Peptides against a protein of PDB entry 3T6J. Designs and how they scored, part 259

Target 1, 375 residues: chain A of PDB entry 3T6J
Amino acid sequence: PIVESYIGFIESYRDPFGSRGEFEGFVAVVNKAMSAKFERLVASAEQLLKELPWPPTFEKDKFLTPDFTSLDVLTFAGSGIPAGINIPNYDDLRQTEGFKNVSLGNVLAVAYATQREKLTFLEEDDKDLYILWKGPSFDVQVGLHELLGHGSGKLFVQDEKGAFNFDQETVINPETGEQIQSWYRSGETWDSKFSTIASSYEECRAESVGLYLCLHPQVLEIFGFEGADAEDVIYVNWLNMVRAGLLALEFYTPEAFNWRQAHMQARFVILRVLLEAGEGLVTITPTTGSDGRPDARVRLDRSKIRSVGKPALERFLRRLQVLKSTGDVAGGRALYEGYATVTDAPPECFLTLRDTVLLRKESRKLIVQPNTRLE
Target 2, 372 residues: chain A of PDB entry 3T6J as posed
Amino acid sequence: PIVESYIGFIESYRDPFGSRGEFEGFVAVVNKAMSAKFERLVASAEQLLKELPWPPTFEKDKFLTPDFTSLDVLTFAGSGIPAGINIPNYDDLRQTEGFKNVSLGNVLAVAYREKLTFLEEDDKDLYILWKGPSFDVQVGLHALLGHGSGKLFVQDEKGAFNFDQETVINPETGEQIQSWYRSGETWDSKFSTIASSYEECRAESVGLYLCLHPQVLEIFGFEGADAEDVIYVNWLNMVRAGLLALEFYTPEAFNWRQAHMQARFVILRVLLEAGEGLVTITPTTGSDGRPDARVRLDRSKIRSVGKPALERFLRRLQVLKSTGDVAGGRALYEGYATVTDAPPECFLTLRDTVLLRKESRKLIVQPNTRLE

## One batch from the design tools (peptide; made by RFdiffusion4, then SolubleMPNN)

Design b2_p24_7_s3 (from b2_p24_7, 13 letters changed)
Fold by OpenDDE base, seed 3:
Structure b2_p24_7_s3 (fold): chain B 375 residues (1-375), chain A 24 residues (1-24)
Amino acid sequence: as target 1 above (375 residues)
Amino acid sequence: PVIVLGGPAVELDPETVNFTGKRR
């Protein structure tokens, strides 16, 4: 339909245990032009899923073609307006019944309107490029995040009758080289198993899928980018992610050792992964602003995205998926919380950087949503 | 699940956006 809407208990981000949904709803209008790009992405989804860095046995057995549309939101009731949506949130339903994807196009458009002088933590040489390609790169990232991020991967399940949805004798865990030793039992869900880290972990997986697959020429072609433009979109997408990882520190509460926003925690984790990769891929440099106060710069070496960044992300993303598929909460928590830990240890000194982030924080702005008219 | 943008939103001038809130 040209008008889309939903209402109900949808997202559980506000639940510390990731289980109880917040009541929300929206009304939106389909943007046909932008939806066409996502339709092309959907058409390629089955093939692109094979490019993800896990064995086919860890991917859904049957690809269920989802809907994917770009929406212009007229009204959204909830604690926050997302840029994209993938529903339902139940992994078991996604793999058996399918899912729907939407991009909230006008929400993205608002985010693109950052003034150059207000753009923090980037090198001057990157600012113009960032401003130019932030929008397009976000379209790519959101599309991949929703469709191939949230829409990918399999949960290993034993049903109430004792039957497995995988072959226990032949499926091998690529990380251990052994047979599968854990799975979800009847009544167990992603959220129930992984609890406090479930939402952020899943967002991290989805964001990582976006970064990983945006390197694929077919993806960029679908969105209409070729040559130098395609490379710039890739660069800005990755740059935005590492910048977001720094900005994420705003949402960490040191006194409580907790994160207040699942997506931002996820982005910080990705930043940590890419920093760990080393070799000058990502550099965060404390500086002094023109006002004489602390500042910082994030640098991403474009030439090392494929050679250093991609392999690091590949390994990490595979680990995320394997641990998710097998319901290995202990392993998953150890991995994720390890990267999500914020300390003041050198060389990054993240707690100190957090002070800088807070110092440079802009005031919150409200989004005013549009209405329609007949002429 | 949903994706949420990081950082502050920028309010656009109504003259620079279409009826759906997209930049012209």
Scores: peptide ipSAE 0.016, ipTM 0.345, DockQ to the pose 0.045
Fold by OpenDDE base, seed 2:
Structure b2_p24_7_s3 (fold): chain B 375 residues (1-375), chain A 24 residues (1-24)
Amino acid sequence: as target 1 above (375 residues)
Amino acid sequence: PVIVLGGPAVELDPETVNFTGKRR
């Protein structure tokens, strides 16, 4: 078997300022079959990057072919086990040296094991479809999230000598129609500049890339989905995201007005964006469960994903990228915190929904290292 | 960066889960 490992101070999610890494490590075995799918995605990455909703001037100048591998984890040391990883976490290194992507395949497989009777907040008609396609759709989402999410976008920089990595005279901000008015100065990084929102903001961007690009037929073909199956994978991927946005409320602390998990905050933001799109795309309906206690149902109109959802997400994702590229912290914070705000205002009444989410909360999964044997 | 899986926690019997995380 091909063995991969890494160890060190890598992820900064536990740092409120997004700067200090937590010590983490794993040992894993390469899953060759699943890795082949990601290799095909990598082969299409340069072309798929052009499908993202920002001008080429906001994308990396040179495409650097990354590695992407699916891993079966033997052991993982850290505060949480991810589904996928993109390293290094330094944007400058990603732009100049490249990056590596990994999917933790057996971790994903465990996460996919959902019992129908325990599946919350979905319509009955969606449950079987969700169970069937959650795994495959998640593979698509993770691949896009890591490779084309975290692996995309350019930071505008003025170096120590005063030189810009973009043409100040010709590059136009697509949101304002004006020339670029802000950038990163020498020594400024994404994390240092955006600080408290940096991690969650970036995860939101990456998740949005996944949702946006999963609509592309080429992406679905790479993963082996065509026709009705492809449409079901798209539907379940989007459905999973809006459901995750509701579930995310568990990680909000009303008393402190803060989020305790960056990815969950990101998913809530996406939910808010899609709710704002209106036109019946997403509906969250409070209900009463069979036990007589509060419940809720998330509905996603699959026929409106492309007509309503895609344009809304496109606009939002472009704004995220433009604000990131230009180092516009004020604009970025205003945008992101606006969508991340949790109130009990109608019609959604998110604080009330949070109570429902907490009531329906499932026990935390403990992932235990399985025994391995040679057959 | 990493993507953390969100969703319901399922208790898996270690004896029924193979190395790839599939239930036997």
Scores: peptide ipSAE 0.015, ipTM 0.334, DockQ to the pose 0.043
Fold by OpenDDE base, seed 5:
Structure b2_p24_7_s3 (fold): chain B 375 residues (1-375), chain A 24 residues (1-24)
Amino acid sequence: as target 1 above (375 residues)
Amino acid sequence: PVIVLGGPAVELDPETVNFTGKRR
């Protein structure tokens, strides 16, 4: 078997300032069949990057072909097991040296093995479809998230010699229509500059890239989906995201006004963006469960994903990228924290919904290390 | 960075455990 591993201080999610890496390690075996799909995605990456909703001047100057591999994890040591990984975590290195992507395939399979009777917050009519396509849609989302999410976008930098990595005279901020007015100085990084919001903000950007690009037929084709299947994968991917945004409330601490999980905060932000889009795209309805206690239902109008959802996400995603590229911390924080705010204001009453989410919380799943055999 | 689908740690029920060593 082809064995891959990594070990060291890698992810900084446990650092409140997003700077210090947690010690992590895994040993995994390459899944060749699934890796082939990701290789096709990599082969299309340069073209797909052009589909992202920002000018080429805000994209990396040079496309560096990354590795992308699907892995079956034998063991993982750390505070949490991811579904996908993009490394290194240094934007400067990603831009100049390249990066590697992995999908932890068997982790994904385990994480989303949900029994129909335990599936919360979905309409009954969506449950079977959700169960059927959750796995495949996650493969798509993880691939896009890691490769084209974390793997995309340019940081505007002035180096130690005073040189810019962009043309100050010709590059225009698409949001303001003006020349670029802010950038990263020598020694400044994404994490150092955006600090407490950096991790969640980046995850939000990456998740948004996934949702946005999964609408592209070429992406679905790469993963082997066409026609009705492709549309179902898209629907379930978006449905999963809006559901995840609701579930995310579990990880908000009202008393401290903080989020305990970066990805969940990101998913809540996306939910807020899609709710703000209106027009019946997303609806969250408080209900009463069969037990007589509070429940809720999330509805996503499939017919409005492209007409309402995509434009809303496009605008939001572009803003995320522009603010990131320009190092506009004030603007970025205002935007992101605005959507990340949890109140009990109508119509959503998110704090009340949080109580419902907690009430309906499923038991945490246990990951068990597999036993392997050499045949 | 990583994408986390199951939260900070995923605990598997007995049925789910059977899939820890396999791709879906």
Scores: peptide ipSAE 0.016, ipTM 0.408, DockQ to the pose 0.075; fails the geometry check
Fold by OpenDDE base, seed 1:
Structure b2_p24_7_s3 (fold): chain B 375 residues (1-375), chain A 24 residues (1-24)
Amino acid sequence: as target 1 above (375 residues)
Amino acid sequence: PVIVLGGPAVELDPETVNFTGKRR
């Protein structure tokens, strides 16, 4: 078997400033069969990057073909087990040297095993579909998230000699219609510049890329989905995201106005974006559970994903990228923190919903190390 | 960066989930 591993100070999610990595490591075996799907995605990546909602001038100048491997994790040491990884965590290196993507396949597989009766916040009619397609939709989402999410976008840079990596005279900011007014200076990085919001913001961008591009028929085809199956995968992927946005409230600390998990914050932001889109796309309804205690239901109107959801996400995702590319921290923070704000304002009453989420929280499960056997 | 599904970490159900890798 092909063995992959990494170890070191890699991910900065536990750093409040998003700069210092946590020491972690894993050992894994390559899943050749699943890796083949991701290789097909890689083969289409250059074309799919053009489908992202920003001008080519905001995309990488040169496509660098990355590796994308599905891994069966034997051991993982860290604060949490991810579903996918994109490294290095330096945008400049990603743009100039390349990057590697991995999907932790057996971790994803574990996430598939949800009992229907324990599945919270979904309509009964959605539960079976969700259970059926959660796994496949996760594969799609992880692939897009890592490869085309984290693997996309250009940072505008002025080097130490004063040279720009973009044409100041011709490149136009699609949001303002003006020339580029801000950029990264020599030595500035995404993390150093955006600091406290950098990790969550980037995860939000990557998740949004996943949702946006999963609507593309070519993507579904790459993963082997056609017709009704493809539409179900799309629906469940979006449904999972809006549900995750609700679940995210667990990781908000009202007293400190603080998010404790970057990915969950990102998912909440996406939920807010999709709620803002209106038109009945997403509805969160407080209910009473069978136990007589507070509950809630998230509904996503399938028929409005493309007509309402996609345009909303497109606009939002473009703004995320433009602000990232231009190093506009003020604008980026204003946008992101605006959507990340948790209040008890109607109609959603998110702080009240948080209480419901906490009430319905499942007990923490064990992490079991897998076995390897000769057959 | 990392994508995390289901929260800060993916957790196993010890009652129903056991991954077995095949090695030759």
Scores: peptide ipSAE 0.016, ipTM 0.344, DockQ to the pose 0.062; fails the geometry check

Design b2_p24_7_s4 (from b2_p24_7, 14 letters changed)
Fold by OpenDDE base, seed 1:
Structure b2_p24_7_s4 (fold): chain B 375 residues (1-375), chain A 24 residues (1-24)
Amino acid sequence: as target 1 above (375 residues)
Amino acid sequence: ARIVLGGPAVELDPETVNFFGKRR
């Protein structure tokens, strides 16, 4: 088998300022069959990048073909095992040198072992569909998230010599209609500039890219889904995201007004965006469980994903990118923290829902590598 | 950057859980 490994200070999610990496390491085996699907995605990446809702001037000047591999983890040393990885975490290097993407395939497989009766917050008629397509939809989401999410967008930079990596006279901010008025100065990075929101903001952008691009017919074709299956994968992907946004409340600490998990915060933000879109796209309904205790149901109207969801996500995603590209921390923080704010305001009453989420909290999953086998 | 799986993990028996300890 082909073996891949890494070790070092890599991910900064445990740093409140998003700067200091956690030391971790893994050894994994390449899943050739699944990797082939990601290679097809890579082959289409340059074209798919053009489908993102920002001008080419906000995209990388030159597309650098990355590696994308599906891995089966043999051993992982760290605080948590991700589903996918995009490295390096330095935007400048991503833009100039390229990047590598991996999907930890067997980690994803473990995540799907949820029993139907324990699946919370979904309508009964969605549970079977969700269970069936959670895995495939997640493959799509991870691929898009890593490759076209983290792998997309340009940072406007003025170097130490005063030169810009964009034409100040011709590049227009699509949100304002004006010339670019802010950028990264020499020595400024995404993490250093956006600090406490950098990680979750970027994850939110990447997740949003996944949701947005999974609607593109070519993407589903790449993953081998057609017809009704493709639509089900899309539906379950979006459904999973809005459900995750509700589940995310577990990771919010009201007393400290902070989030303990960047990805979950990102998912909550997306939920808020889609709720804001209105028109019955997403509905969270408090209910009473069979045990007489509080429960909730998340509903996503499949028929409104393209008509309501996509435009909302398009606008939001464009704003995320524009603010990121221009280094507009004030605007970015205002936007992101606005959606990341958890209150008990009607109609959602998120703090109350949080109590429900905590009440319905599922057992923690433990990933056990000793069960790995070669076939 | 990475995508982290949320939600429930594989349920293990108490002995196995104790052996591997609590994870994030």
Scores: peptide ipSAE 0.021, ipTM 0.420, DockQ to the pose 0.047; fails the geometry check
Fold by OpenDDE base, seed 3:
Structure b2_p24_7_s4 (fold): chain B 375 residues (1-375), chain A 24 residues (1-24)
Amino acid sequence: as target 1 above (375 residues)
Amino acid sequence: ARIVLGGPAVELDPETVNFFGKRR
């Protein structure tokens, strides 16, 4: 088999300032069949990047074809095993030198194993569909998240010699209609500048890219879905995201006003964006469980994903990218922390919902990494 | 950067274990 591995200080999610990497490593085997799907996605990446809701001037000047491989992890050392990886974690290197993507396929497979009776916060009529399409939708989301999420966007930079990597006279900020007024100076990085929100903000951008681009017919075709199946995959992907936004409340600490997991914070932000869109797109309803204790249901109106959800996500995603590109920390923090704020304000009453989420919390799960054998 | 679908750990069921074995 083809073996891949890496080791080192790589991911900074456990650093509150998003700077210091956690030491991790893995050994994995290439899944050739699934990798072929990602190769097709890579082949379409340059065109799909143009579908993202920001001007080309805010996208990479040069498309660098990355590797994208599906891996079955044999051994992973770290605080947690991801579903997908995009490296390096330096935006400047991503845009100048390129990057590599991997999907940890067998980790995704573990995530697919959900018992219907234990599936919380979904309507009964959605549960079977969710179980059926959770796996395929995750494959789509991971591929888009890594390749076109983390792999997209440009940082405006002034180098040590004073040269800009953009035309100051012609590039216009689509949000303000004005020329670019801020950028990264020499020595400034995404993480150093955005600090405490950098990791979660970037994950939110990547997740949003996934949701946005999964609506594109070519994407679903690449993954082998058509017709009603493609629409179901889209629906379940969006449904999973809004559900995840509710589940995310587990990782919020009210006493400290902070989040303990960057991806979960990101998913909560997306939930807030889609709730703000209104028009019945997303509804969270407190209920009473069969045990007489608090419960909740999240509902996503399938018919409003494109008409209501997509435009809301488009605007939000554009703002995320523009603020990132221009190094506008004040604007970025205001936007992101605004959506990441958890209060008990009606109608959602998120702090109350958090109590419900905690009440319905599943037992902690364990990752089992089996021994390798020859057969 | 990486995506995490849930918590840091998930439980493998027998089917998942079999999946690992088949892929080796």
Scores: peptide ipSAE 0.026, ipTM 0.374, DockQ to the pose 0.069; fails the geometry check
Fold by OpenDDE base, seed 4:
Structure b2_p24_7_s4 (fold): chain B 375 residues (1-375), chain A 24 residues (1-24)
Amino acid sequence: as target 1 above (375 residues)
Amino acid sequence: ARIVLGGPAVELDPETVNFFGKRR
């Protein structure tokens, strides 16, 4: 078997300022079959990057072919086991030196295991479909999230010599219609500038890329889905995200007005974006469970994903990228914290919904003794 | 950067839970 490992102070999610890395390490075995799918995705990455909703001037100047491998984890040391990884975490290095992606396949497999009777917040008609396609849709999402999410976009930089990595005279900010007015100075990084929102903001961007690009037929073909299956994978992927946005409320602390989990905050933001789109795309309905206690249902109108959801996500994702590229912390914070704000304002009444989410809270998964087999 | 799971959890059987303990 092919063995991969890494170790060090890598991820900064536990640092409120997004700067200090947590000690982490793993040993894993390459899953050749799944890796082949990701290799096909890598082969299409340069083309797919062009489908992202920002000008080429906001994308990497040169496409650097990354590695992408599916891994089965044998051992993992850290506070949490991810489903996918993109490294290094330095955007400047990503755009100049390249990056590596991994999908932790057996971790994903654990995520796929859901008992129907315990599946919360979905309509009954969606549960079977969700169970069937959650795994495949998650594979797609992780692949896109890591490779084309974290692996996309350019930071505008002025180096220590005063040189810019972009043409100040010709590059136009698509949101303002003006020339670029802000950038990263020498020594400034994504994390150092955006600080408290950096991790969640970046995860939101990456998740949004996944949702946006999963609509592309080529992506689904790479993963082996066509026709009705492809549409179901898309539907379940989007459904999973909006559901996750509701679940995210568990990780909000009203008393402190803060989020305790960056990825879940990101998913809540996406939910807010899609709710804002309106037109019946996403509906969250408070209900009464069979136990007589509060419950809720998330409904996603499949027929409106492309017509309503995609345009909304496109606009939002573009704004995320533009603000990131230009180092516009004020604008980025205003945008992101605006969507991340949790109030009890109607019609959603998110603080009330949070109570429901907490009431329906499920036990966290315990990942122990991974089984890796050669077939 | 990495993606962290945020979906529903799977309950372990009581024996397994007793052995490993609940994790939150």
Scores: peptide ipSAE 0.024, ipTM 0.402, DockQ to the pose 0.039; fails the geometry check
Fold by OpenDDE base, seed 5:
Structure b2_p24_7_s4 (fold): chain B 375 residues (1-375), chain A 24 residues (1-24)
Amino acid sequence: as target 1 above (375 residues)
Amino acid sequence: ARIVLGGPAVELDPETVNFFGKRR
């Protein structure tokens, strides 16, 4: 067996400033079959990067082919178990030295062992599709999220010698129509500059890339989906995201105006973007459960994903990238915190919905280390 | 960077899930 290990102070999600890493470690075995799918995605990555909604000048100058491996975890030590990993976490190193992607396949399998009767906030007609395609759709999302999400985009940098990694005279900001007016200076990093919003913002960008690119037929083909199956995978992926945005409210603390989980904040932001798109794309309807207590249903109009959802996400994702590339913290914070704000304003009444989410909250299962045997 | 499964839980379900659980 091919064994991989991952040990050290790596992830900084528990640091509010995104600087200090938490000690984490795992030992895993390579899943060759699933890894083959990710290798096909890697083979298409350079082409797929061109499909992202920003000019080539805002993309990395040179694509560095990463390794992408699916892993079956034998043991894990840390505060949270990830589904996918992209390392290193330093953007400068990603651009110069490359990166590695991993998917924790058996962790994903555990996460999707949801009983139909416990599945909250979905229409009955969607539950069976959701159960059927949640796993496959998440594989697609993780692959895109890690490889083409975290692996995409250029930071405009002026080095210590004063040299720019972009042409100041020719590169145009697609949002303003003007020349680039801001960049990262020597010693400035994504995390140091965007600080408290950096982690969540980047996760939001990566999740958005996943949703956006999963609409591309080539992506679905890589994962072995065609025809009606491909459309169902797309639908469930988007449905899962909007549902996750609602579930995210669990991780908001109104009294402190604080988000306790970066990925959940990101998913809420995406929900807000898709709600803002309007036209009946996403609908959250308060209901009454069988127990007589408040409930809710999320509806996603499948027919409007491409016509309404994609354009909305395109515009938003482009803005995220442009603000990231230019190091525009003020603009980035204004945009992101705007969508991350939770109020009780109509029509959504998110604070009220949060109460419903908390009421319907499921207890978290303990993921335990398997009893490994030599056979 | 990573996708994290879930978040901090106030109450933990006594049910345990093996790492080698199957997808449904």
Scores: peptide ipSAE 0.019, ipTM 0.338, DockQ to the pose 0.048

